# Designs tried in a protein design run: peptides against a protein of PDB entry 3QIS. Part 22

Target 1, 334 residues: chain A of PDB entry 3QIS
Amino acid sequence: PSLELSRREFVFENVKFRQLQKEKFQISNNGQVPCHFSFIPKLNDSQYCKPWLRAEPFEGYLEPNETVDISLDVYVSKDSVTILNSGEDKIEDILVLHLDRGKDYFLTISGNYLPSCFGTSLEALCRMKRPIREVPVTKLIDLEEDSFLEKEKSLLQMVPLDEGASERPLQVPKEIWLLVDHLFKYACHQEDLFQTPGMQEELQQIIDCLDTSIPETIPGSNHSVAEALLIFLEALPEPVICYELYQRCLDSAYDPRICRQVISQLPRCHRNVFRYLMAFLRELLKFSEYNSVNANMIATLFTSLLLRPPPNLMARQTPSDRQRAIQFLLGFLL

## One batch from the design tools (peptide; made by RFdiffusion4, then SolubleMPNN)

Design b1_p9_4_s1 (from b1_p9_4, 3 letters changed)
Fold by OpenDDE base, seed 3:
Structure b1_p9_4_s1 (fold): chain B 334 residues (1-334), chain A 9 residues (1-9)
Amino acid sequence: as target 1 above (334 residues)
Amino acid sequence: SSLLEEALS
């Protein structure tokens, strides 16, 4: 069996968070026998491609002289955004198109990724006074390393950071401040806030706006700005409540004094973001007659974003653990 | 904003 491929090299320029790109090619059975094709893992890989790449179809049968179109889809989700922002991963892959009882065909995937404030750590963002697209990639790596070292020092109760000439970090990321300040100003009376989805085009404009500028006003509807805040919180590599405190939050869920003590032990940027979000959500709840928002809905929604189980516990979260996590947040909303 | 001042107080 043999195949003819219309193309073997694919370039995905300016790949962005949540922006789908597609490239297509044709495969043709130029042999005299039916053949089965499949994309197969390379040696030591579990998957035929990286998490941000998909082939459709990924397998199939071709009769003699049959042709099929294959789509290569590049999509950076919350699951790939952090490793692409840090430069740990890149828009590069090799696909192996296997022909049963035949040869392998290699496809080269290449391109460039444009960093996003979505999927970047709260600590790194607190050090960024400019939009992330203005920050050199080399400096992003340094900011992530410095952020990790400061988190570790803070957790270890090591000596107060020397008042050295490093610019003081922001109290909260400018991106989350812009989102919340907009919602506070314009969305407190918005009916069905956090219940109605935003527009995908507006979400992309908001993401691009926050990645490239410091706007006076965020573009799009209040629903799109609200959903952008949810996407931002979901995409964080470390949730607003750090994984190290997850179990203590559950254990304290019915003691408001212990809950406040647990929050006081968060790294400074995480603690500030948590308090800022809780202040905003309490203000939003005062307008419940206008916005149809209630404490149980908000606590249920934000618990999954702010108080995520550690990766090792995700598969074991009980209904009781979920209820404790919701109760923990309710103690800050009421 | 007033919210940030209240949250950081």
Scores: peptide ipSAE 0.025, ipTM 0.729, DockQ to the pose 0.938
Fold by OpenDDE base, seed 1:
Structure b1_p9_4_s1 (fold): chain B 334 residues (1-334), chain A 9 residues (1-9)
Amino acid sequence: as target 1 above (334 residues)
Amino acid sequence: SSLLEEALS
């Protein structure tokens, strides 16, 4: 069996979080026998491609002189955004198109990723006084490493970090401040807030706006700004309530005093973001007659974002654990 | 913002 490929090199320029890019190529059976083709893992890989890449179709049959179009789709989800933001991963891959009883055909994927404040740590964002696209990638790495070390120190040292004469971190990320301040000013009376989806185009504009600027006003509808806040919280590499405190939150869920003590043990940036969000959500609940928002809906929605189970426990989360997690958050909303 | 001041107080 033999194949002819119309293209073998693919370049995905300016890849962004949640923005789908597609490149297409054609494969033709130029042999005299039917062929089965498939994308196969490289040696020591579990998958035929990186998580941000897919081929469609990834396998198939071709009769002699038959031709099929294959789409290479690049999409950076929450699962790939953090490692791409840090430069730990890159828009580079090699695909192996295998022909049964035939040859391997190698496809080269390349490109560049544009960093996002989505999927960046709260600690790093508190140190970013400028939009992330203005920060050199080398400095992003340093900010993430320093942020990890300060987080560990803040968890181990009950002592207030003597904030030496270095530029004081922001109390909360500017991006989350911009989102919440916008919602507070313009969305408190918005019907079905957090219940109506935003527009995908507006969400992309909001993400691009926060990544590239410090706007006076966030573009898009209140629904799109609200969904952008949810996407931001979901994309955090570590949730607002750190994974280390997850079980303690569940164990304390029915004691409001212990719940507040658990929150006091969060890293400063996480604690500030949590308190800021709870203050906003309590304010939003005062307008329930206008926005149709209630404490149970908000607690259910935000619990999945703020109080995520650690990856090792995610598959084992019981209905009781979910109810405890919701009850924990309700103690800050009521 | 008043919300941030209230949350951090």
Scores: peptide ipSAE 0.025, ipTM 0.726, DockQ to the pose 0.862
Fold by OpenDDE base, seed 5:
Parts: structure tokens; C-alpha cells; sequence
Structure b1_p9_4_s1 (fold): chain B 334 residues (1-334), chain A 9 residues (1-9)
């Protein structure tokens, strides 16, 4: 069996978080026998492609002289955004199109990624006084490494590092401040806030705005700004409540005194973000007659974002664990 | 913002 491919090289320029790009090519059976094709893993890979790439269709059957279009889709989700922001991964891959009882065909994927404040650590963002797109990639790597070392030191020493004459970190990321300050000013009376989805185009504009500028006003509807906050919290590599404290939050869920003590043990930036979000959400709940928001809805929504189970425990989360996690957060909203 | 001052005070 044999195939003819219309293209073997694909370039994805200016790849962004949550922005789908597509490149298409055609495969034709130029042989005299039917053939089955599939994308196969390389040696030592578990998948035929990186998590941000897919082929559609990824397998199929071609009669003699039959032709099929294949779409190569590039989409950076929350699962790939962090490793692309740090430059640990890149928009580069090699796909192996296998022909049963035939040869392999290699496809080259290349391109560039544009970093986002979405999927960047709270510690790194507290050191970024400018939009992430103004920060050199080399400096982003240094900021992430320094952020990791500071998190470890803060967890081990329980003492705030008396940071010398270096530029003091922000108390909270400017991106979180911008989102929450906008919602506080303009969305407290918004009917169905956090219940109505935002518009996908407005979400992309908000992400691009936060990545490239420090706006006076965030673009889009209050629903889109609210959903952008949820997406930001979901995309964090380390949740606002660090994974190390997850079990202690569940164990303390019915003791408000122990709950506050657990939060006091968070790294400074995580603790500040948590307190800032809880202050905002308590303020939002005062307007429940206007915005239709209640404490149980907010606790249920934000618990999944702020108090995530560690990746090794995700598959083992019980309904009891979820209820304890909600009860933990309720103690800060009421 | 007043919220940040209240949360961090």
C-alpha cells in the first residue's frame, strides 16, 4: 500500500491559550489495494501527539483512489498552558502516519506560543509588575524558578523572608486585582452572576487584554469578566489553596478556628489571594436580592477551583470529601 | 481598592 500527502510541514504562528488553530491536508490512496492508516506513538511516547495537538480523523480506511481530508488542530487548554508559558514545552512535534503493511510518513509541526498570565503561578505573577507579554521569556523562566524556591522557603521556614532592597513582590497578582476590582465595581447588582456563561469572543479579548496591558476597564460583559476569573483560577498550576493543605482543609471543615489556622499557613501570595477572593464573595452575597447569588452556589462553584484534590487523589475524591471541601469554604462566606 | 485593604489589614 502507498499514500500521497498534499503537505508534510505545518506552521502554527502566534498560538494562544484557548484559541483554536487548524491546518488541513489531504491523503490519497495512490496504490492498487485498500489501506488502513493511523497516527501512531513514537518510540517511548504514550500518545501519537502532544496534549495541545490532535488529528481528525486520527485513523481510517481508504479504497484505491480514495482521498480524505485530515485536520490538525492546535488548542492550548489548562492542561498544556503552564508548560508552554515556562518554555518547558514548545509548539513543535513530529507525527507518524502509519500505513498498515506499508511505511511510515512523518509530519513536522512547528510554530510559536505567546505566553499568558493564565496558567502562570501566583508567585511568578506577584513578581510581574508589567503585562506578561512585556516580560522576556528568559526572565519568565527566572521568575518561575525564583517563585518555586520562595514557596519552598516560605513553607519550610514559616517566616516571611525579609526581602532586602529588591523590588517587593505584589501582594496579589495584578490580573486577579483587575478582574475582582472590575466585578466589585460593576457586577454586584448583575442578575445571574457566575450562573450565566460569558461570550467566547469576549473571553478571548479579556485574556489578550490582561496578557498585553494594564487596562483601566476590562472589556466585555460582567458575565464574561466573571467567567474569566473562573478560567484564571482553574488554569493555575497550583490552586489558591496549595495541594499540600488539601487534606487538612477537609479534616478541619467543621471547625472554623482550625480552618483559619490552615489558611494562615499558605504562602503569602496564596493567602492574600484567598482572603481577597473571600472578601469579594462576601460583598457579592450582600447583593443576593439583585444578583440571585447565594452562599451554597458560590461555595459549590469556587470549591472546585480553589480547593482542588492533588492529581494523585483526583480519581479517589468521594462525595463526602466534596461536601467537606464545600463546608470548609462556607466557613469563610458566612 | 477598599476590598484589598480590608482583606490584607
Amino acid sequence: as target 1 above (334 residues)
Amino acid sequence: SSLLEEALS
Scores: peptide ipSAE 0.024, ipTM 0.725, DockQ to the pose 0.852
Fold by OpenDDE base, seed 4:
Structure b1_p9_4_s1 (fold): chain B 334 residues (1-334), chain A 9 residues (1-9)
Amino acid sequence: as target 1 above (334 residues)
Amino acid sequence: SSLLEEALS
């Protein structure tokens, strides 16, 4: 069996967080026998492609002289955004199109990723006074490495922040400030806030706006701005409540004094963001008569974002653990 | 006060 491929090289320019790109090609059975094709893993890979890439269809049968269109879909989700922001991964892959009893055909995927404030650490964002797209990629890498080292140092209580030579970090990321300040100003009376989904086009505009500028006003509906905040919190590599404190939050969930002590042990940026969000959410709850928002709904929603189980425990999260996590957050909303 | 000032006070 043999295939003819219309294209073997694919370039995905300016790949962005949550923006789907598609490239299509044709495969044709130019042989005299039916053939089965499939995308197969490379040696030592578990998957035929990287998490941000998909082929559709990824397998199929072709009769003699049959042609099928294959879509290569590039989509950066929360699961890939962090590693692409850091440059640990890149928009590069090799796909192996296997023909049963035939040859392997190699497809080259290349392109460039545009960094996002979504999926960037709170510590790195607190050091970014400019939009992320204005920061040189080399400096992003340094800021992430420094972020990790400063987090480790802060946990170890070892080094006073040398107040001297480095520009003082922001108290909270400007992106969080912009989102929350907008919601505080314009969305407190918004019916069904955090319950109604935003518009996908508006979400993309909000993301692009935060990545490229410091706007006076965030574009889009209150629902889109609210969902953008949820997406931002979900995409954080380290949740607002650091993984190291997860179990202590669950253990303290019914003691409000211990809960506050646990939060006081967060890294400065995380602690500031947590307090800022809790202040906003408490203010939003004062308008419950207008916005239909209640503490249980908000606690349930935000707990999954702010108090994520460590990756090693994620598969083991019990309903009791979820209820404790919700109870922990309720102690800051009431 | 800004929401941030109230949260960080």
Scores: peptide ipSAE 0.026, ipTM 0.729, DockQ to the pose 0.772

Design b1_p9_4_s2 (from b1_p9_4, 5 letters changed)
Fold by OpenDDE base, seed 2:
Structure b1_p9_4_s2 (fold): chain B 334 residues (1-334), chain A 9 residues (1-9)
Amino acid sequence: as target 1 above (334 residues)
Amino acid sequence: DELLRKALS
């Protein structure tokens, strides 16, 4: 069996978080026998492609002189955004298109990723006074490394922040401030806030706006701005309540004094973000007659975002653990 | 911001 491929080199320029890109090519059976094609893993890989890439179809049969269109889809989700932001991964891959009893055909995937404030650590964002797209990638790496070291020092309570040489970090990321300030000003009377989905086009505009500018007003509906806040919190590499405190939050869920002590042990940036979000949500709940938002709905929604189980515990989360996590947040909303 | 001030006070 043999194939002819219309293209073997693919370039995905300016790949962004949650923005789907597609490149298409044709495969044609130029042989005299039916063939089965499939994308196969390389020798050391478990998957035929990186998590941000997909081929559709990834396998199939071709009769003699049959042609099939294959779509290469590049999509950076929350699962790939952090490693692409850090430069640990890149928009580069090699796909192996295998023919049964035939040859391998290699496809080269290349491109560039544009960093996002989505999937960036709270600590790094607190050090980032300009939009992330204005920050050189080399400096993003340094900011993440410095942020990790400062998180660890803060958790260990060992060393005061060396106030001397580095610009004082923001109290909260400007991106969170922009989202929450917008919602606080314009969305407190919005019916079904956090219950109605945003528009995908508006979500992309909001993400691009936060990555490239410091706007006076966020574009899009209140629903899209609200969903953008949820997406931001979901995409955080470390949740607002750090994984190290997860179990202590559950254990303290029915003691409001211990709950406040646990929150006081968060890294400064995480603690500030938590308090800011809780203050916003308490203000939003004052308008429950207008916005149809209640404490149980908000606690249920935000618990999954703010108080995520550590990766090693995700498979073991009980209904009791979920209820404790909700109860923990309720103690800050009521 | 007043909300931020209230949250961090």
Scores: peptide ipSAE 0.289, ipTM 0.927, DockQ to the pose 0.913
Fold by OpenDDE base, seed 5:
Structure b1_p9_4_s2 (fold): chain B 334 residues (1-334), chain A 9 residues (1-9)
Amino acid sequence: as target 1 above (334 residues)
Amino acid sequence: DELLRKALS
């Protein structure tokens, strides 16, 4: 069997978080026999492509002289955004198109990624006084490494932050402040807040705005700004409540005094963000007659975002664990 | 911001 490919090199310029890009090519059976094609893993890979890439179709049959269109889809989700922001991964891959009893055809994928404040650590964002797109990639790597080292030192109760030479970190990320300050000013009376979805175009504008500027006003509807806050919290590499404290939150869920003690053990930036979000949500609940928001809805929604199970426990989460996690947050909303 | 001040007090 043999194939003809219309293209073998693909370039994806200016790839952004949650923005789908597509490139297409054709494969034609120029042989005299039917052929089966499939994308196959390289040696030592578990998948035929990186998590941010997909081929559609990824397999199929071609009769003699048949042609099929294949779409290469690039989409950076929450699962790939962090490693792309740090430059640990890049928009580069090689796809192997295999023919049964035939040849391998290699496709080259290349491009560039534009960093986002979405999927960046709270620690790094507290050190970023400028929009992330103004920060050199080399400095982003240094900020993530320094942030990890400071988090570890904070957890170990070791050295007081040497107040001297480095610019003091922000108390909360400017991006979280912008989102919450907007919602606090403009959305407290918004009917169905956090229940109505935002517009996808407005969500992209909000992400681009936070990545490139420090706006006086966030663009889009209150629903889009509210959903952007949820997306931000979901995309964090580590949840607002650090993975190390997850089990202790569940164990303390019915003791409000122990719950407050557990939160006091969070790294400073995580603790500040948690307290800021809880203060906002308690103010929002005062307007429940206008916004149709109640404590059970808010606790249920934010629990999955703020108090995520560690990756090793995710498959083992019980309905009882979920109820304990909700009860933990309710103790800060009531 | 008043909300931030209240949250961090």
Scores: peptide ipSAE 0.285, ipTM 0.925, DockQ to the pose 0.873
Fold by OpenDDE base, seed 1:
Structure b1_p9_4_s2 (fold): chain B 334 residues (1-334), chain A 9 residues (1-9)
Amino acid sequence: as target 1 above (334 residues)
Amino acid sequence: DELLRKALS
């Protein structure tokens, strides 16, 4: 069996978070026998491609002289955004198109990723005074490393931050401030806030706006700005309530004094973001007659974002754990 | 802003 491929090299330029790109190619059975094709893992890989890449179809049968169009889809989700932002991963892959009883055909995937404030740590963002697209990639790596070290020092209760010549971190990321300040100013009376989906085009505009600028006003509807806040919180590599405190939050869920003590142990940026979000959400709840937002809805929605189970516990989360997590957050909304 | 100030006070 043999195939003819219309193309073997694919370049995905300017790949962005949540922006689907598609490249298509054609495979043709130029042999005289039916063939089965499949994309197969390389020798050391469990998957035929990286998590941000997909082939469709990834397998099939071709009769002699039959032709199939294959789509290569590049999509950076919350699951790939952090490793692409840090440069740990890149828009590069090799696909192996296998023919049963035939040859392997190699496809080269390449391109570039444009960093996003979505999927970047709160610690790193607190050190970014400018939009992430203005920050050299080398400096992003340094900021993440420095942020990790400062998080560790904070957790270890080591010596006060040397008041040295480095610019003081922001109290909260400017991106969080922009989103929350917009919602606070313009969305408190918005009917069905956090219940109505945003528009995908507006979400992309908001992401691009936050990545490239410090706008006076965020573009899009209040629903799109609200959803962008949810997406931002979901995409955080470390949730607003750090994984290390997850179990303590559950254990304290019915003691509001202990809950506040647990929050006080968060890294400074995480603690500030948590307090800022809770202040915003409490303000939003004053307008419940207009926005249809209630404490139970907000607690249920934001608990999954702010108080995520650690990856090792994710498969073991009980309904009781979820209820405790909601109860923990309710103690800050009421 | 005022909200941020209230949150961090």
Scores: peptide ipSAE 0.280, ipTM 0.925, DockQ to the pose 0.914
Fold by OpenDDE base, seed 3:
Structure b1_p9_4_s2 (fold): chain B 334 residues (1-334), chain A 9 residues (1-9)
Amino acid sequence: as target 1 above (334 residues)
Amino acid sequence: DELLRKALS
């Protein structure tokens, strides 16, 4: 069996978080026998492609002289954004199109990724006074390394923050401040806030705006700005409540004094973001007659974002653990 | 700023 491929090289320029790109090619059975094709993993890989790439179809059957269109879809989700922001991964892959009892055909995927404030750590963003697209990639790596070291020092309680390091971190990321300050000013009376989805086009504009500028006003509807805040919190590499404190939050869920003590042990940036979000949500709840927002809805929604189980516990989360997590957050909303 | 100040005070 043999195949003819219309193209073998694919370039995805300016790949962005949540922006789908598609490239198509044709495969044709130029042989005299039917053939089965499939994308197969390389040696030592579990998957035929990286998490941000998909082939559709990824397998199929071709009669003699049959042709099929294959779509290569590049989409950076919350699950791939962090490793692309850090430069640990890149928009590069090699796909192996296998022909049963035939040859392997190699496809080269290349391109560039544009970093996002979405999927970047709270620690790095607190050190970032300019939009992420203005920061050199080399400096992003340094900021992530510095952020990791500062988190470790904070957890170890060992070294006072050396007062001599040139630029004081922001109290909260500017992106969180922009989103929450906008919602606080303009969305407290918005009916069905956090219940009505935003528009995808407006979400993309908000993401691009936060990645490239420091706007006076965020573009889009209040629903799109609210959903952008949820997407931001979901995309964090570490949740606002650090994984190390997850179990202690569950254990303290019915003791408001212990809950406050657990939050006081968060890294400074995480603690500030948590307190800022809780202050905003408590103000939002004062307008429940206008916005139809209640404490149980907000606690249920934000608990999944702010208090994620550690990766090793995700498969073991009980309904009781989820209820404790919600109760923990309710103690800050009421 | 007011909300942030109130949250961090």
Scores: peptide ipSAE 0.292, ipTM 0.927, DockQ to the pose 0.918

